# Ledger of designs, part 76: peptides against a protein of PDB entry 7PB4

Target 1, 105 residues: chain A of PDB entry 7PB4
Amino acid sequence: KMLNIKEYKEKLLSTLGEFLEDHFPLPDRSVKKKKKNIQESSVNLITLHEMLEILINRLFDVPHDPYVKISDSFWPPYVELLLRNGIALRHPEDPTRIRLEAFHQ
Target 2, 218 residues: chain B of PDB entry 7PB4
Amino acid sequence: DALQMAVGYFEKGPIKASQNKDKTLEKHLKTVENVAWKNGLASEEIDILLNIALSGKFGNAVNTRILKCMIPATVISEDSVVKAVSWLCVGKCSGSTKVLFYRWLVAMFDFIDRKEQINLLYGFFFASLQDDALCPYVCHLLYLLTKKENVKPFRVRKLLDLQAKMGMQPHLQALLSLYKFFAPALISVSLPVRKKIYFKNSENLWKTALLAVKQRNR

## One batch from the design tools (peptide; aimed at target 1 L20)

Design b2_p24_7_s4 (made by RFdiffusion4, then SolubleMPNN; from b2_p24_7, 10 letters changed)
Fold by OpenDDE base, seed 1:
Order: C-alpha cells, then sequence, then structure tokens
Structure b2_p24_7_s4 (fold): chain B 105 residues (1-105), chain C 218 residues (1-218), chain A 24 residues (1-24)
C-alpha cells in the first residue's frame, strides 16, 4: 500500500511538473536591457514547481509553523497565483510569510 | 504528402498573404478528414491537430471538424490527452467543443496507450460533473477511470448531492454503483441493481470509424 | 480552469503526503 502511494505521488509530481512547465513557465529573461544603472541583482527566480515543493515540505516538516518566508527568488505573480486560488495563505501578521493550505485537515 | 501539408498548414497557421484563405483552409481540412476516416491518423498527427482544435487558434466550426476527425490509425498518446485537458482549462474553446472532447475521450478511451497520467486528472474530471452539459459524459469517463483509491467520502457526498439535484440519472447511477462496489461502507443507500450499465453509447459519432480501426488492427 | 486544475493537483498531492506520513 505504501509503495503504491509513493509511486502514485511520484507520477503526480511528474505530471504536475509538466503541467507547470507548459502553463506557468517563468518569463524569459529577455527583459530589454534599458541602460539604466540599476544593479540588476541577478536574483535567480525559482520555478513554480520548486516553490510548491518548498511549501509542501514546510507544511509536513514543521506543522506548527508551516509558513515560508517569501524570498527574492519567489516570482511575485506565482505568489499571487497561489494566494488567489486558495493554494497558499498569507500569514495574518507578517505579509512576507506564506503557507500551503492544509488540504488534508 | 497531402496530409503532411495539411497538418503543417494547421500547425504553422495561415500565411497572411493568401487571398483565398478560406478555400485553402477547406482544402486542408478535407484532406485531414478523408485520411482520418479512411485510414486513421498517426499518433503524432493527432497530437498536433488535437492541440490545435482546443487552443482556440481557429474558429469553433473548424475546431469541431478537426476534433470529429481525431480517429487513430493505431493509438493515441496519453500526452496528447493531457495537453488537450490543459487547453480545456485555458477556456478558449466553446462549451460545445468541451462536450465533443469528452465524447471523443470516452469513445477513444481504449485506443489511448497509457492511463497513468489520465488517472491523475481524476479530480479535474470529477469537478466537471457540476456542468450539466458535461455530466453524462464525465460520468462515463469516471466509470472507466475509477479505482478504489479514488472513492473518497467527499466524492460520495458530492455524487449523492448531485443525484438529489438532478434526480436518478442512469449515468449517475452507474457511477454510484461502481463506487459502492469499491467502497460499500461509504454508500448506505440501496441502489437499484441495474443489470445493464446504460451509458448513451447509441450516438457515438465514431462508431463506424472505430469498427474500421479494430478491423485493421486485427 | 488552469488555475483550478493546479489547485486540484496540489490538493491531491498534499493528501497523498499526509497518507504517506501516517504510514511511516
Amino acid sequence: as target 1 above (105 residues)
Amino acid sequence: as target 2 above (218 residues)
Amino acid sequence: MKEQLLRLMVEELVILEAELKKLE
């Protein structure tokens, strides 16, 4: 039974990954270099898949504090997407922290 | 090859400069239709054309005609189906196209090479039960997909609520009977033992084509 | 609809993770 669930989970993760790549890809960094001197802090944005993995892991690893701090690697549209769809919740007192919805409760 | 040219036309889109865009479109569409009904289409051709039909690239009439000729020569790739479902989520296709797609999916179910990824979309299909136009076909699809692990208390409640709203529909009864088979403890209601599972199979648009495909693959 | 599918997939994933944790 456990093996079957693990296999199903892996398949689901794979399907989710493909789905996210097809429908929610990161924007191509082809932002035209307008010459202004703003230190392009080359913040490496993470994929939505990676973001979800972080949130899921935190939910189960630290159930008493399941919140993740929003880093500069979190693309703002992804954060908004998760919040808008009830997939994630913002911390009531700290807007820089989000958690995954506890769908299993 | 005329088919390759036709598929290429749909994939690349109409070249802006052609004065006779409609005639060219009709020519290529007829080519695809003729080959599909005569010989079936290769999995790669179905992959391309199915995506086009659901992407909203062309008008509803064209999309409907393309979808109606998605007849496999041998197999349909599961990946093509997953991609197609993803397009349904984008909402660029008409309600009639969605209905036709689910009818197609049920009709072609046995020709899909794998079911593993489709089974992962169970929750998505189940959510579509709320659409009255889709409900009969979605029930049939779920009947084909449902495993013991899919039968959850919340889904049972949703089905019973739907039955209360819509009445005792044959397609709902069929699905509930399957649910009771897998999880008898979750369904306390005595379901009438219908000996014959009746999905409106009578109007399968592809019945003749499917018979031909089965004969060619024997 | 894409967003709805995303939610459903994540929901199922969370449920599966919870089931696995109970078996561990």
Scores: peptide ipSAE 0.651, ipTM 0.520, DockQ to the pose 0.588
OpenDDE base, seeds 2, 3, 4, 5: peptide ipSAE 0.646, 0.651, 0.652, 0.648; ipTM 0.536, 0.531, 0.534, 0.525; seeds 2, 3, 4 fail the geometry check

Design b2_p24_8 (made by RFdiffusion4)
Pose (drawn by RFdiffusion4):
Structure b2_p24_8 (pose): chain A 91 residues (1-28, 43-105), chain B 212 residues (1-189, 196-218), chain P 24 residues (1-24)
Amino acid sequence: KMLNIKEYKEKLLSTLGEFLEDHFPLPDVNLITLHEMLEILINRLFDVPHDPYVKISDSFWPPYVELLLRNGIALRHPEDPTRIRLEAFHQ
Amino acid sequence: DALQMAVGYFEKGPIKASQNKDKTLEKHLKTVENVAWKNGLASEEIDILLNIALSGKFGNAVNTRILKCMIPATVISEDSVVKAVSWLCVGKCSGSTKVLFYRWLVAMFDFIDRKEQINLLYGFFFASLQDDALCPYVCHLLYLLTKKENVKPFRVRKLLDLQAKMGMQPHLQALLSLYKFFAPALISVKIYFKNSENLWKTALLAVKQRNR
Amino acid sequence: SAEAEALLYQKVQELVVVEAEMRE
């Protein structure tokens, strides 16, 4: 069961990365890829389940943040605009 | 054949400015509906015309008439439905066309050969609950399509939030009751749906439904 | 595109759910 889930996870991740690079590229400060941004969000969601918010730095391309906000992937902090969290789809 | 000429004409897409083209389009569309309302269309023709109507090609009236004449002689391929969902995801489709398509998918549900690949699009179907114009028809579709595996906690939570936003609507209540039946531990709380009149009820389709 | 956005949502939703299963 574990190995099946692992194979599925890795396949999903690789295909997601390819899809992101194909459909959500950077334009050309130092910006990070959308993949790294999603990785930071997913890591913070499980590492700190009581505070899954990550600060928005200058490396976050505002179009990516807005994209994640429009599609219900990322959620804004009720008071702090510089923080965003990942939607807890697992619960 | 008389119908294949119209299918090819619609596959060629919209043409130049109209000198006599309006009459030609009308003749081809009349031929298609006559065939559809007399004995029905085959799976291949439906696969072609449904996806042509759900694409950005042709105006709204042509797409509406094509959708209203999408009556199967036998069965409907599921791959055509998958491509139709995909065309919906493209977004170059009219709202009224989307409502008509969901009505058609509800009406033609028992005439799709397989429904497992369609159930795999449960997420795309569920995401359309945000749109309050598609909400009743999407709820009617999900009432028919929902299996036990589809009742995920996230969906229950989002459906409860939507109930709280819109109120205890009949279609939302019916879908929530189905979710309760499938997963009572995730939440506490088929049949009549408004605007569920079968627009595509021909006599032959009625005999086939009775034979079903 | 609207399609790419919808696909993105579905893929990210599945990844978050599988990540929770792997941590179990």

Design b2_p24_8_s1 (made by RFdiffusion4, then SolubleMPNN; from b2_p24_8, 12 letters changed)
Fold by OpenDDE base, seed 1:
Structure b2_p24_8_s1 (fold): chain B 105 residues (1-105), chain C 218 residues (1-218), chain A 24 residues (1-24)
Amino acid sequence: as target 1 above (105 residues)
Amino acid sequence: as target 2 above (218 residues)
Amino acid sequence: SALAEQQLRLMVEELVILEAKLKE
């Protein structure tokens, strides 16, 4: 039973990855070309898949403090997407911290 | 192999801006159609071509023809179906293509190797019930997918609301009957006892082809 | 699309549930 669950999880992760690539891709870096003066923040944005992995891992690794600090690598539209859909919650006192919804509780 | 060349053409796209693009496309499309209806397609070929048909890479006419020939030799990979559904969300395909896809999905349901991932898409399919063009086919699909755990109070409410709006459609009644079977406490409404479950277009576009596939796999 | 966002939620929900089962 455990093996089946693990395999199913892996398959679901793969499916999620493909789904995210198709529906929620990162913006092409090319859009930054026109406005000269915006400081090329050399910040590498992470994928939504990577963001979700971080949030899921934090939820289970540190259940007493499941919040992740929003870094510059977090694309703001992804954060908003997760919050809007009830996938993530903001920390009540610190808007720079978000947690994954505990769907298992 | 002519089929491999045809699939490769659709996958890679036309190499040169040749004046004969349309003739080449038609040639390859006919090759795929002929093989699909005669022998069926391998799961890998369906994976490639199904994605192409829903990606918006080609025009609606081409996509429609590709979808119509997505006939398996043996099985369809569940992964191919999941990928296909993802393309529906991107919105690069026409409404008619979406309808055709759901018809295809219902028709080919028994040939899909696994259902676990498709079952995870239950909520997505359920949301598509609001589309009047899709509703009959989505009801049929949900009828095939519904498990006890999928029957939730909010879904019951949505189905009843939809019935109030659209009337007592046979496909909605079939799905509601199934819901009542799994969760009788959630459905207080008396449903007419239907001796036969009726879904629109039970005679699918692939009836003859599906019979042939079943005969080959026996 | 609203449908894609809903599907995302469902997939994440299922992943969390599966992860919880694996830790039990």
Scores: peptide ipSAE 0.661, ipTM 0.425, DockQ to the pose 0.487
OpenDDE base, seeds 2, 3, 4, 5: peptide ipSAE 0.658, 0.660, 0.651, 0.658; ipTM 0.458, 0.427, 0.675, 0.461

Design b2_p24_8_s2 (made by RFdiffusion4, then SolubleMPNN; from b2_p24_8, 12 letters changed)
Fold by OpenDDE base, seed 3:
Structure b2_p24_8_s2 (fold): chain B 105 residues (1-105), chain C 218 residues (1-218), chain A 24 residues (1-24)
Amino acid sequence: as target 1 above (105 residues)
Amino acid sequence: as target 2 above (218 residues)
Amino acid sequence: SAADEQTLRLLVEELVILEAELRK
């Protein structure tokens, strides 16, 4: 039974990965518009897949404080996407923190 | 059903012939109160009663009591909320009723089935920030509703102007912090890193009822 | 699309449920 669940999880992760790449890709970094001086610290944006992984892990690893701090690597449209779909919730007292919805509860 | 009769009474209004109109009103109001706090109300019942509470059909005391009983059994229809907001524009409800409505809206926000139409009302809610009595609760509502697309330069200016007028209010700072998160380039002012956002509505009148609803829907 | 967003939610929901089962 556990092996079947693990295999199914891996298949689901693969499916999710493909789905996210197709429908929710990161914006192409190509629009380096030349405007000079603001060293926009080239914070490497993480994929939505990586973001979800972080959120899921936090939910289970720290169930008493399942919130993740939104870093500069979190693309704001992804945060908005998760919030508007009820996948994530913003911390009621800290707008810089979000948690995954506890679908298993 | 006693609840259906009570809802029907509020919807159709008092039939002229009853000499004891006030006793009948109180009876039906108590029926609604009892069911709402014990079991919650169906979405259809909330739709009817919420509109009545904001329409000005009854006095402020009755409207206040009805609005306090708008506790869902499961969900609140977004359409009911949109209709309710439309009544706020008509101005037939008291200032206290408006405050209570925004408190209710924040408290019940998670029980509203959809948010798409409510999000379209963002501009209306934002305009209500100028009302000093509403401002704390509207800030909380906007904190829940704000998307990146809502963060516009003119709204930033309005918030900063409001802060200049009212001072650095915790609820306003919470909203500004969210604005800065979505559009850091628009917020040049260094906001104090508050680790804790304080909204007055965190202690809502419905806390116990909402816990009960959440437990029943698990 | 709205459909894609719904699909995303369902996939994440299933993943969370599976993760919960694996951690039991």
Scores: peptide ipSAE 0.659, ipTM 0.668, DockQ to the pose 0.314
OpenDDE base, seeds 1, 2, 4, 5: peptide ipSAE 0.658, 0.656, 0.656, 0.658; ipTM 0.413, 0.682, 0.672, 0.427

Design b2_p24_8_s3 (made by RFdiffusion4, then SolubleMPNN; from b2_p24_8, 11 letters changed)
Fold by OpenDDE base, seed 2:
Structure b2_p24_8_s3 (fold): chain B 105 residues (1-105), chain C 218 residues (1-218), chain A 24 residues (1-24)
Amino acid sequence: as target 1 above (105 residues)
Amino acid sequence: as target 2 above (218 residues)
Amino acid sequence: SAAAEQQLRLMVEELVILEAELRQ
């Protein structure tokens, strides 16, 4: 039973990865908009897949405080996407923290 | 072989230099259709063409025609179905193509060589119940796949909620009845005792072809 | 697309449910 669920989870994660690459890719770094002065904070943006993994892990690892602080590695359009679709919720008192929706409850 | 040339055309894509791209496409599509309906397709041909039909490589009209002729000579590889489901997730296919795929999957279910990996996709199929266009066909698929281990409290809640929204649909009742059979304690609601389970005849598109396949494999 | 966003929600919902089942 658990093995089948694990295998299913792995397949679903793989399918999700492909889905996210096709529909929600990170912006190509190649659009160097030459606007001069803003320090290209070389912040390596994480994929939406990695973001979801962090949120899922936090939901289950720390169920009493399931909120993740939004880092500079979080691409703002991904955060907005998750919030807009009810996949994530913003912390009521701290707008810099988001949690995954507890779909299992 | 004409079929190999046709499959190769779909796999490699149209060579840019052909002036009559549409005529060439139609020729190859007719070749595939003719072989599929007469003899069925080999598992390898289905693997290639099914992926093409769902990948969004071609237009919806072409994809629909390819998918309609995914008739096996003998068996369909489970791996081909798993790959096809992955393409459904990618969302490059139209809603009509998704509906057709689920109809195809139900119709061809017995011709799939193994079910172990497809059974692992249970939750993915279950999530697709929320699509009103897919729901009747997904219920039928889930009816074929459901094991006792799949019947969980959260899925029961989701099915009951769906029934509250959509009403007492025959396909949903069929699935709920199966759930009640496996886990009677999870379904307190009295379900009408239906002697016959009625799903929409997904097989109607392939009825003649399926009869021919069953006769060849006997 | 709206369809892709809806599909994303469904996939994440399923992942959360699976994770809950694996951790019981």
Scores: peptide ipSAE 0.663, ipTM 0.446, DockQ to the pose 0.434
OpenDDE base, seeds 1, 3, 4, 5: peptide ipSAE 0.661, 0.662, 0.651, 0.663; ipTM 0.423, 0.430, 0.705, 0.445; seeds 3, 5 fail the geometry check

Design b2_p24_8_s4 (made by RFdiffusion4, then SolubleMPNN; from b2_p24_8, 9 letters changed)
Fold by OpenDDE base, seed 2:
Structure b2_p24_8_s4 (fold): chain B 105 residues (1-105), chain C 218 residues (1-218), chain A 24 residues (1-24)
Amino acid sequence: as target 1 above (105 residues)
Amino acid sequence: as target 2 above (218 residues)
Amino acid sequence: SPEAEQLLRLMVQELVELEAKLRE
């Protein structure tokens, strides 16, 4: 039974990965360097898949403090997407922290 | 191979240079249609073409024709179906395409190699019950997919609410009867015992093609 | 797409449920 669950999880993760690549890809870095001096902070943005993995792991690894600090690697549109859809919640006192929603209710 | 050229055309898109883009498109589409209805398509070809039909890469008329010829030679990959469902969510396909897809999915259900990942999409399919155009076909699909583990109190409530809104539809009654079978304690309402479960539009657009597929695989 | 976002939510919910079962 546990083996089956693990297999299903892996398959779902694979499906999710493909889905995210198709529907929620990171913006291509190839957007034209328009000259404005905004420091191209070469911040390596993480994928939405990686972001979700971090949030899920934090929820289960640290259930008493399930919040993740938003880093510069978090693409703002992804954060907004998760919040808007009730997948993530902002910390009530710290807007720089988000948690995965506990769906087991 | 004419089929490979046709599939390649749909995958790579029209090469800019040909003045007769529409004629070329029609030629390749006819090639795919002819092979699909005569011999069926390989799983790899279905994977490519099904994705294209639902991605919104081409117009609705083209997508509809492609989807209608998604006839397997042997099997359909579950991964192809999951990917197709992901495109349905993006809203780039028309309502008619969605209906056709669910009809196709029900018709081709037995030819899908595995059901494990499709079963994980149960919640997504269930949410589509709210669409009146999709509801009959989604009920049929859910009837095929439903396991005891899927029968939850909140889903029972939603089905009963839907029945209250739409009336006692045969497809909804079929699904409710299955739910009652798996979880009799959740459904206190007496359901009419129907000896035969009838889903609307059992007329499979692919009836002839499916018979041919079954004959080839015997 | 609203539908894509809905599917995302459902997939995440299922993943969380599966993870919970694996840790039990």
Scores: peptide ipSAE 0.621, ipTM 0.515, DockQ to the pose 0.561
OpenDDE base, seeds 1, 3, 4, 5: peptide ipSAE 0.583, 0.619, 0.615, 0.606; ipTM 0.643, 0.536, 0.619, 0.589

## One batch from the design tools (peptide; aimed at target 2 Q117 L121 R155)

Design b2_p25_3 (made by RFdiffusion4)
Pose (drawn by RFdiffusion4):
Structure b2_p25_3 (pose): chain A 91 residues (1-28, 43-105), chain B 212 residues (1-189, 196-218), chain P 25 residues (1-25)
Amino acid sequence: KMLNIKEYKEKLLSTLGEFLEDHFPLPDVNLITLHEMLEILINRLFDVPHDPYVKISDSFWPPYVELLLRNGIALRHPEDPTRIRLEAFHQ
Amino acid sequence: DALQMAVGYFEKGPIKASQNKDKTLEKHLKTVENVAWKNGLASEEIDILLNIALSGKFGNAVNTRILKCMIPATVISEDSVVKAVSWLCVGKCSGSTKVLFYRWLVAMFDFIDRKEQINLLYGFFFASLQDDALCPYVCHLLYLLTKKENVKPFRVRKLLDLQAKMGMQPHLQALLSLYKFFAPALISVKIYFKNSENLWKTALLAVKQRNR
Amino acid sequence: SVEIEAGFEAILFEKVKELVILTAL
């Protein structure tokens, strides 16, 4: 069961990364890829389940943040505009 | 053959400015509907015309008439439905066309050969609940399509939030009751649906439904 | 088994959703 989940997770992650690079590229400060942004969000969601918010830095491309906001992937902090969290799809 | 000429004409897409082209388009569309309302269309022709109508090609009236004449002689391929869902996801489709398509998918549900690959698109179907114009028809579709495996906690939570936003709507209540039946531990709380008149009810389709 | 060719934002949503659920395992 574990190995099956692992194979599925790795296949999903690789295909997701390819899809992101194919359909959500950077334009050319130092910006990070959308993949790294999603990785930071996913890591913070499970590492700190009581505060899954991550600060928005200059490396976050505003179009990526807005993209994640429009599609129900990322959620804004009720008071602090510089923080965003990942939607807890698992619950 | 008389119908294949119209299928090829619609596959060629829209043509130049109209000198006599309006009459030509009308003749081809009349031929298709005559065949559809007499004895029905085959699976291949349906696979072609449904996806042509759900694409950005041709105007709204042509797509509406094509959707209203999508009556199967036998069965409907599920791959055609998958491509139709993909064309909906493209977004170059009219709202009224989307409503008509969901009505057609509800009406033609028992005439799709397989429905597992369609159930695999449950997420794309569920995401369309945000749109309040598609909400009743999407709820009617999900009432037919929902299995036990589809009742995920996230979906229950989002459906409860949508019920709180819109109120206890009939279609939302029916879908929530189905979710309760499938997963009572995740939440506490088929049949009549408004605007569920079968627009595609020909006599032969009626005999086939009774034979079903 | 089923592939969707368009609607890149919706595809992204579904892929991210499944990844979040799998990460919780």

Design b2_p25_3_s1 (made by RFdiffusion4, then SolubleMPNN; from b2_p25_3, 11 letters changed)
Fold by OpenDDE base, seed 2:
Structure b2_p25_3_s1 (fold): chain B 105 residues (1-105), chain C 218 residues (1-218), chain A 25 residues (1-25)
Amino acid sequence: as target 1 above (105 residues)
Amino acid sequence: as target 2 above (218 residues)
Amino acid sequence: MVVIENGYELLLRLMVEELVILEAL
């Protein structure tokens, strides 16, 4: 029974990874926005997969404070996507913090 | 061609300036119907038209007619089905359209190219069992989709509760029998051993068309 | 009620939901 759950979880994780790469890729860095003064914020954006991993890990590692601070590495459209779809929730008092929805509760 | 013009009309919507909007709509709808029943539709055409039928862009009568002619020439893209299911969540389609969609999905199940993403929608389909109008068709769909990993204790409880409410329905018995096959320890209740599983003939609407599709793909 | 506008966003939600449930097991 446990083996089947682990195998299913691994398959789901693999499928999720492929799905995110196919349908929710990061924008190509190559759009040289010609506008001079936008500091190429050298901030390495993380993938949606990495963002979800952080959120899931926080939910289970720190269940009493499952909120993650939004960093500059979080691509704003991904944050909006997660919030809009009810996958994540914004902290009621701190808009810079989000948590994963506790689907297991 | 006439089909491309018809699909393009549904995709782009009615051009404002046509005084005879209803006649134009009917002309294009008949074009799609005629091609679909004679030859089937390409996967790309099904992708476009299926989304339109469920998006609420047109009225229920039009959506129903479009959905009835979603007959593949060869295959249906899994992505088209996933998109279609998403529109069911938005709630812009009628109850009758939802029933027709599930009937269509069961009837066309073997023509869907892949099942990996559809299998991930298992939880969504299972939640739709609570709708009395959908329940027979959802049971049939779940019977086709159910794997051992989907058979969880909470789903068993929900099916047993549903059986207590609705009685021993043939479609529910079929699904429960499959659940018992995958997880006998979760279902202590003796289920009547039915040698033959009977679902409502969801495919009856497309029986002739499905035979034609199978003949073309041989 | 969250309005999901496309199939991929729905699928994303469902996969994440299932993953969270599996992690709790």
Scores: peptide ipSAE 0.623, ipTM 0.546, DockQ to the pose 0.368
OpenDDE base, seeds 1, 3, 4, 5: peptide ipSAE 0.608, 0.606, 0.625, 0.614; ipTM 0.576, 0.593, 0.544, 0.539; seeds 1, 3, 4 fail the geometry check

Design b2_p25_3_s2 (made by RFdiffusion4, then SolubleMPNN; from b2_p25_3, 13 letters changed)
Fold by OpenDDE base, seed 4:
Structure b2_p25_3_s2 (fold): chain B 105 residues (1-105), chain C 218 residues (1-218), chain A 25 residues (1-25)
Amino acid sequence: as target 1 above (105 residues)
Amino acid sequence: as target 2 above (218 residues)
Amino acid sequence: KVVIENGYELVLRLMVEELVVLEAQ
């Protein structure tokens, strides 16, 4: 039973990675170059995959405070995507913090 | 092409507020219906029209008619089905449209080019078992989709709870039997061995059309 | 209110949901 769950989880993670690369890639850095005046915030955006990993890990590692602070590395459209799809929830008192939905509860 | 004009009308929506909107709509709808039943529709046409039928762009009567003529010439794109299922979550379609969609999905299952992404929708379909109107068709769909990996203890509990609520329905028995096959240790209950699994296939609205499609593709 | 705009977003949600359920086992 456990072996099958691990294998299935590994397969799901792999499939999720590929799926995110295909359908939810990072925006091309080239789009930032056209508007002159926005400070070249050299902030490296993280992938949606990395964002989900952070959120999943936080949910299980710190279940009493499963919220992650939104950093400048979080691409705002993907934050909004997670929220509007009910994958993540915004903290009720701190809009800068989000959690993964506790689908297991 | 008359079909391209009809599809384009549904895609772009009615242009200007001409008084003849309903006549134009009916003309294009009849064009789609005629082509679909005679020849089937191309995958691209199904992609557009299926999305429209579930988006809530048009009224329930129009959506129902569009959905009834989603007959493939050859194949249905998996992506079209995934997009269509997404609209079920948005809640812009009627309950009757949802029922019709699940009936369509079961009827057209073999014509869908791939099943990989549809299999990922397993959880969504399983959640739809709670709808009494959907349950028979969802059980049939799940019977087609279920892999060993999908058979989880919580899903077994939900199916047994549904059985307790609804009684020993033939479609639910079929699904439970499949679950028992994949995971006998999760289902201690003795299930009656049915020699024939009968889903309500008797009312396949597309039976004649599908026979025609199969004959043309031979 | 949850607003799923397209099929890929639905798939994403379902994959994440399944992943979370698997992590909890």
Scores: peptide ipSAE 0.588, ipTM 0.661, DockQ to the pose 0.374
OpenDDE base, seeds 1, 2, 3, 5: peptide ipSAE 0.555, 0.575, 0.568, 0.572; ipTM 0.683, 0.670, 0.676, 0.669; seed 3 fails the geometry check

Design b2_p25_3_s3 (made by RFdiffusion4, then SolubleMPNN; from b2_p25_3, 12 letters changed)
Fold by OpenDDE base, seed 5:
Structure b2_p25_3_s3 (fold): chain B 105 residues (1-105), chain C 218 residues (1-218), chain A 25 residues (1-25)
Amino acid sequence: as target 1 above (105 residues)
Amino acid sequence: as target 2 above (218 residues)
Amino acid sequence: EVVIENGYELLLRLMVEELVILEAQ
């Protein structure tokens, strides 16, 4: 029974990764090339996959405080995407913190 | 092309300035209907029109007519179906449109190019079993989609509860029999051995068109 | 109320939901 769940989970993770790359890619860095002067604060935006991984891990590692602080590495459209789809919730008192929805509860 | 003009009309919406909006709408709708029933529609045309039919851009009568003529020439894109299901979640379509969509989805199931993403929608379809109007068609769809990994204890309980509420419906029995096949340990209840699986014939609306599609693709 | 904009966003939600359920198991 456990083996089948693990295999299914691995398959789902793989499918999710591919799906995110195909349909929710980061914006091409190429558009910023033309305007020289704004400091390339090379804020390395994380992928939506990495963002979800952080949120999932926090949900299970720290279930009493499952909130993640929104960093500059979080692409704002991804944050909005997760919130509007009910995948994530904003902290009621701190708009800079989000959690994954506890779909297992 | 008359079809391209018709599809473009539905995509862009009615130009405000047309005094004869209803006649123009009817003309384009008839064009789509005629091509769809005669030759089928290309996957791209179905992608556009199916989304329009479910988005609530037009009235229920128009949406119903569009949805009834979603007949493929060859294949339906899985992406089109996924997008269509997303519109069902927004709730802008009528109950009758939802029923028609599930009937269409079952009827056209074999013409959908891929099933991988549709299979991920299993949970959404399963939740729709609670709608008494949808339940027969959703059971048929789930019968087509169900894999061993989908058969969970909570879903078994929900199906048994639905059976207790609705009685021994043939479509529920068919789905439960499939569940028992995949996970016999989860279903202690003796199910009547039915030699024939009976679903409502959803394809009846498209029977002639589907035969023609199958003939063209041979 | 959650407003789903497109099918891919719905799929994303469903996949994440399933993943979370599996992680809890």
Scores: peptide ipSAE 0.599, ipTM 0.559, DockQ to the pose 0.372
OpenDDE base, seeds 1, 2, 3, 4: peptide ipSAE 0.591, 0.576, 0.583, 0.584; ipTM 0.565, 0.587, 0.574, 0.582; seed 2 fails the geometry check

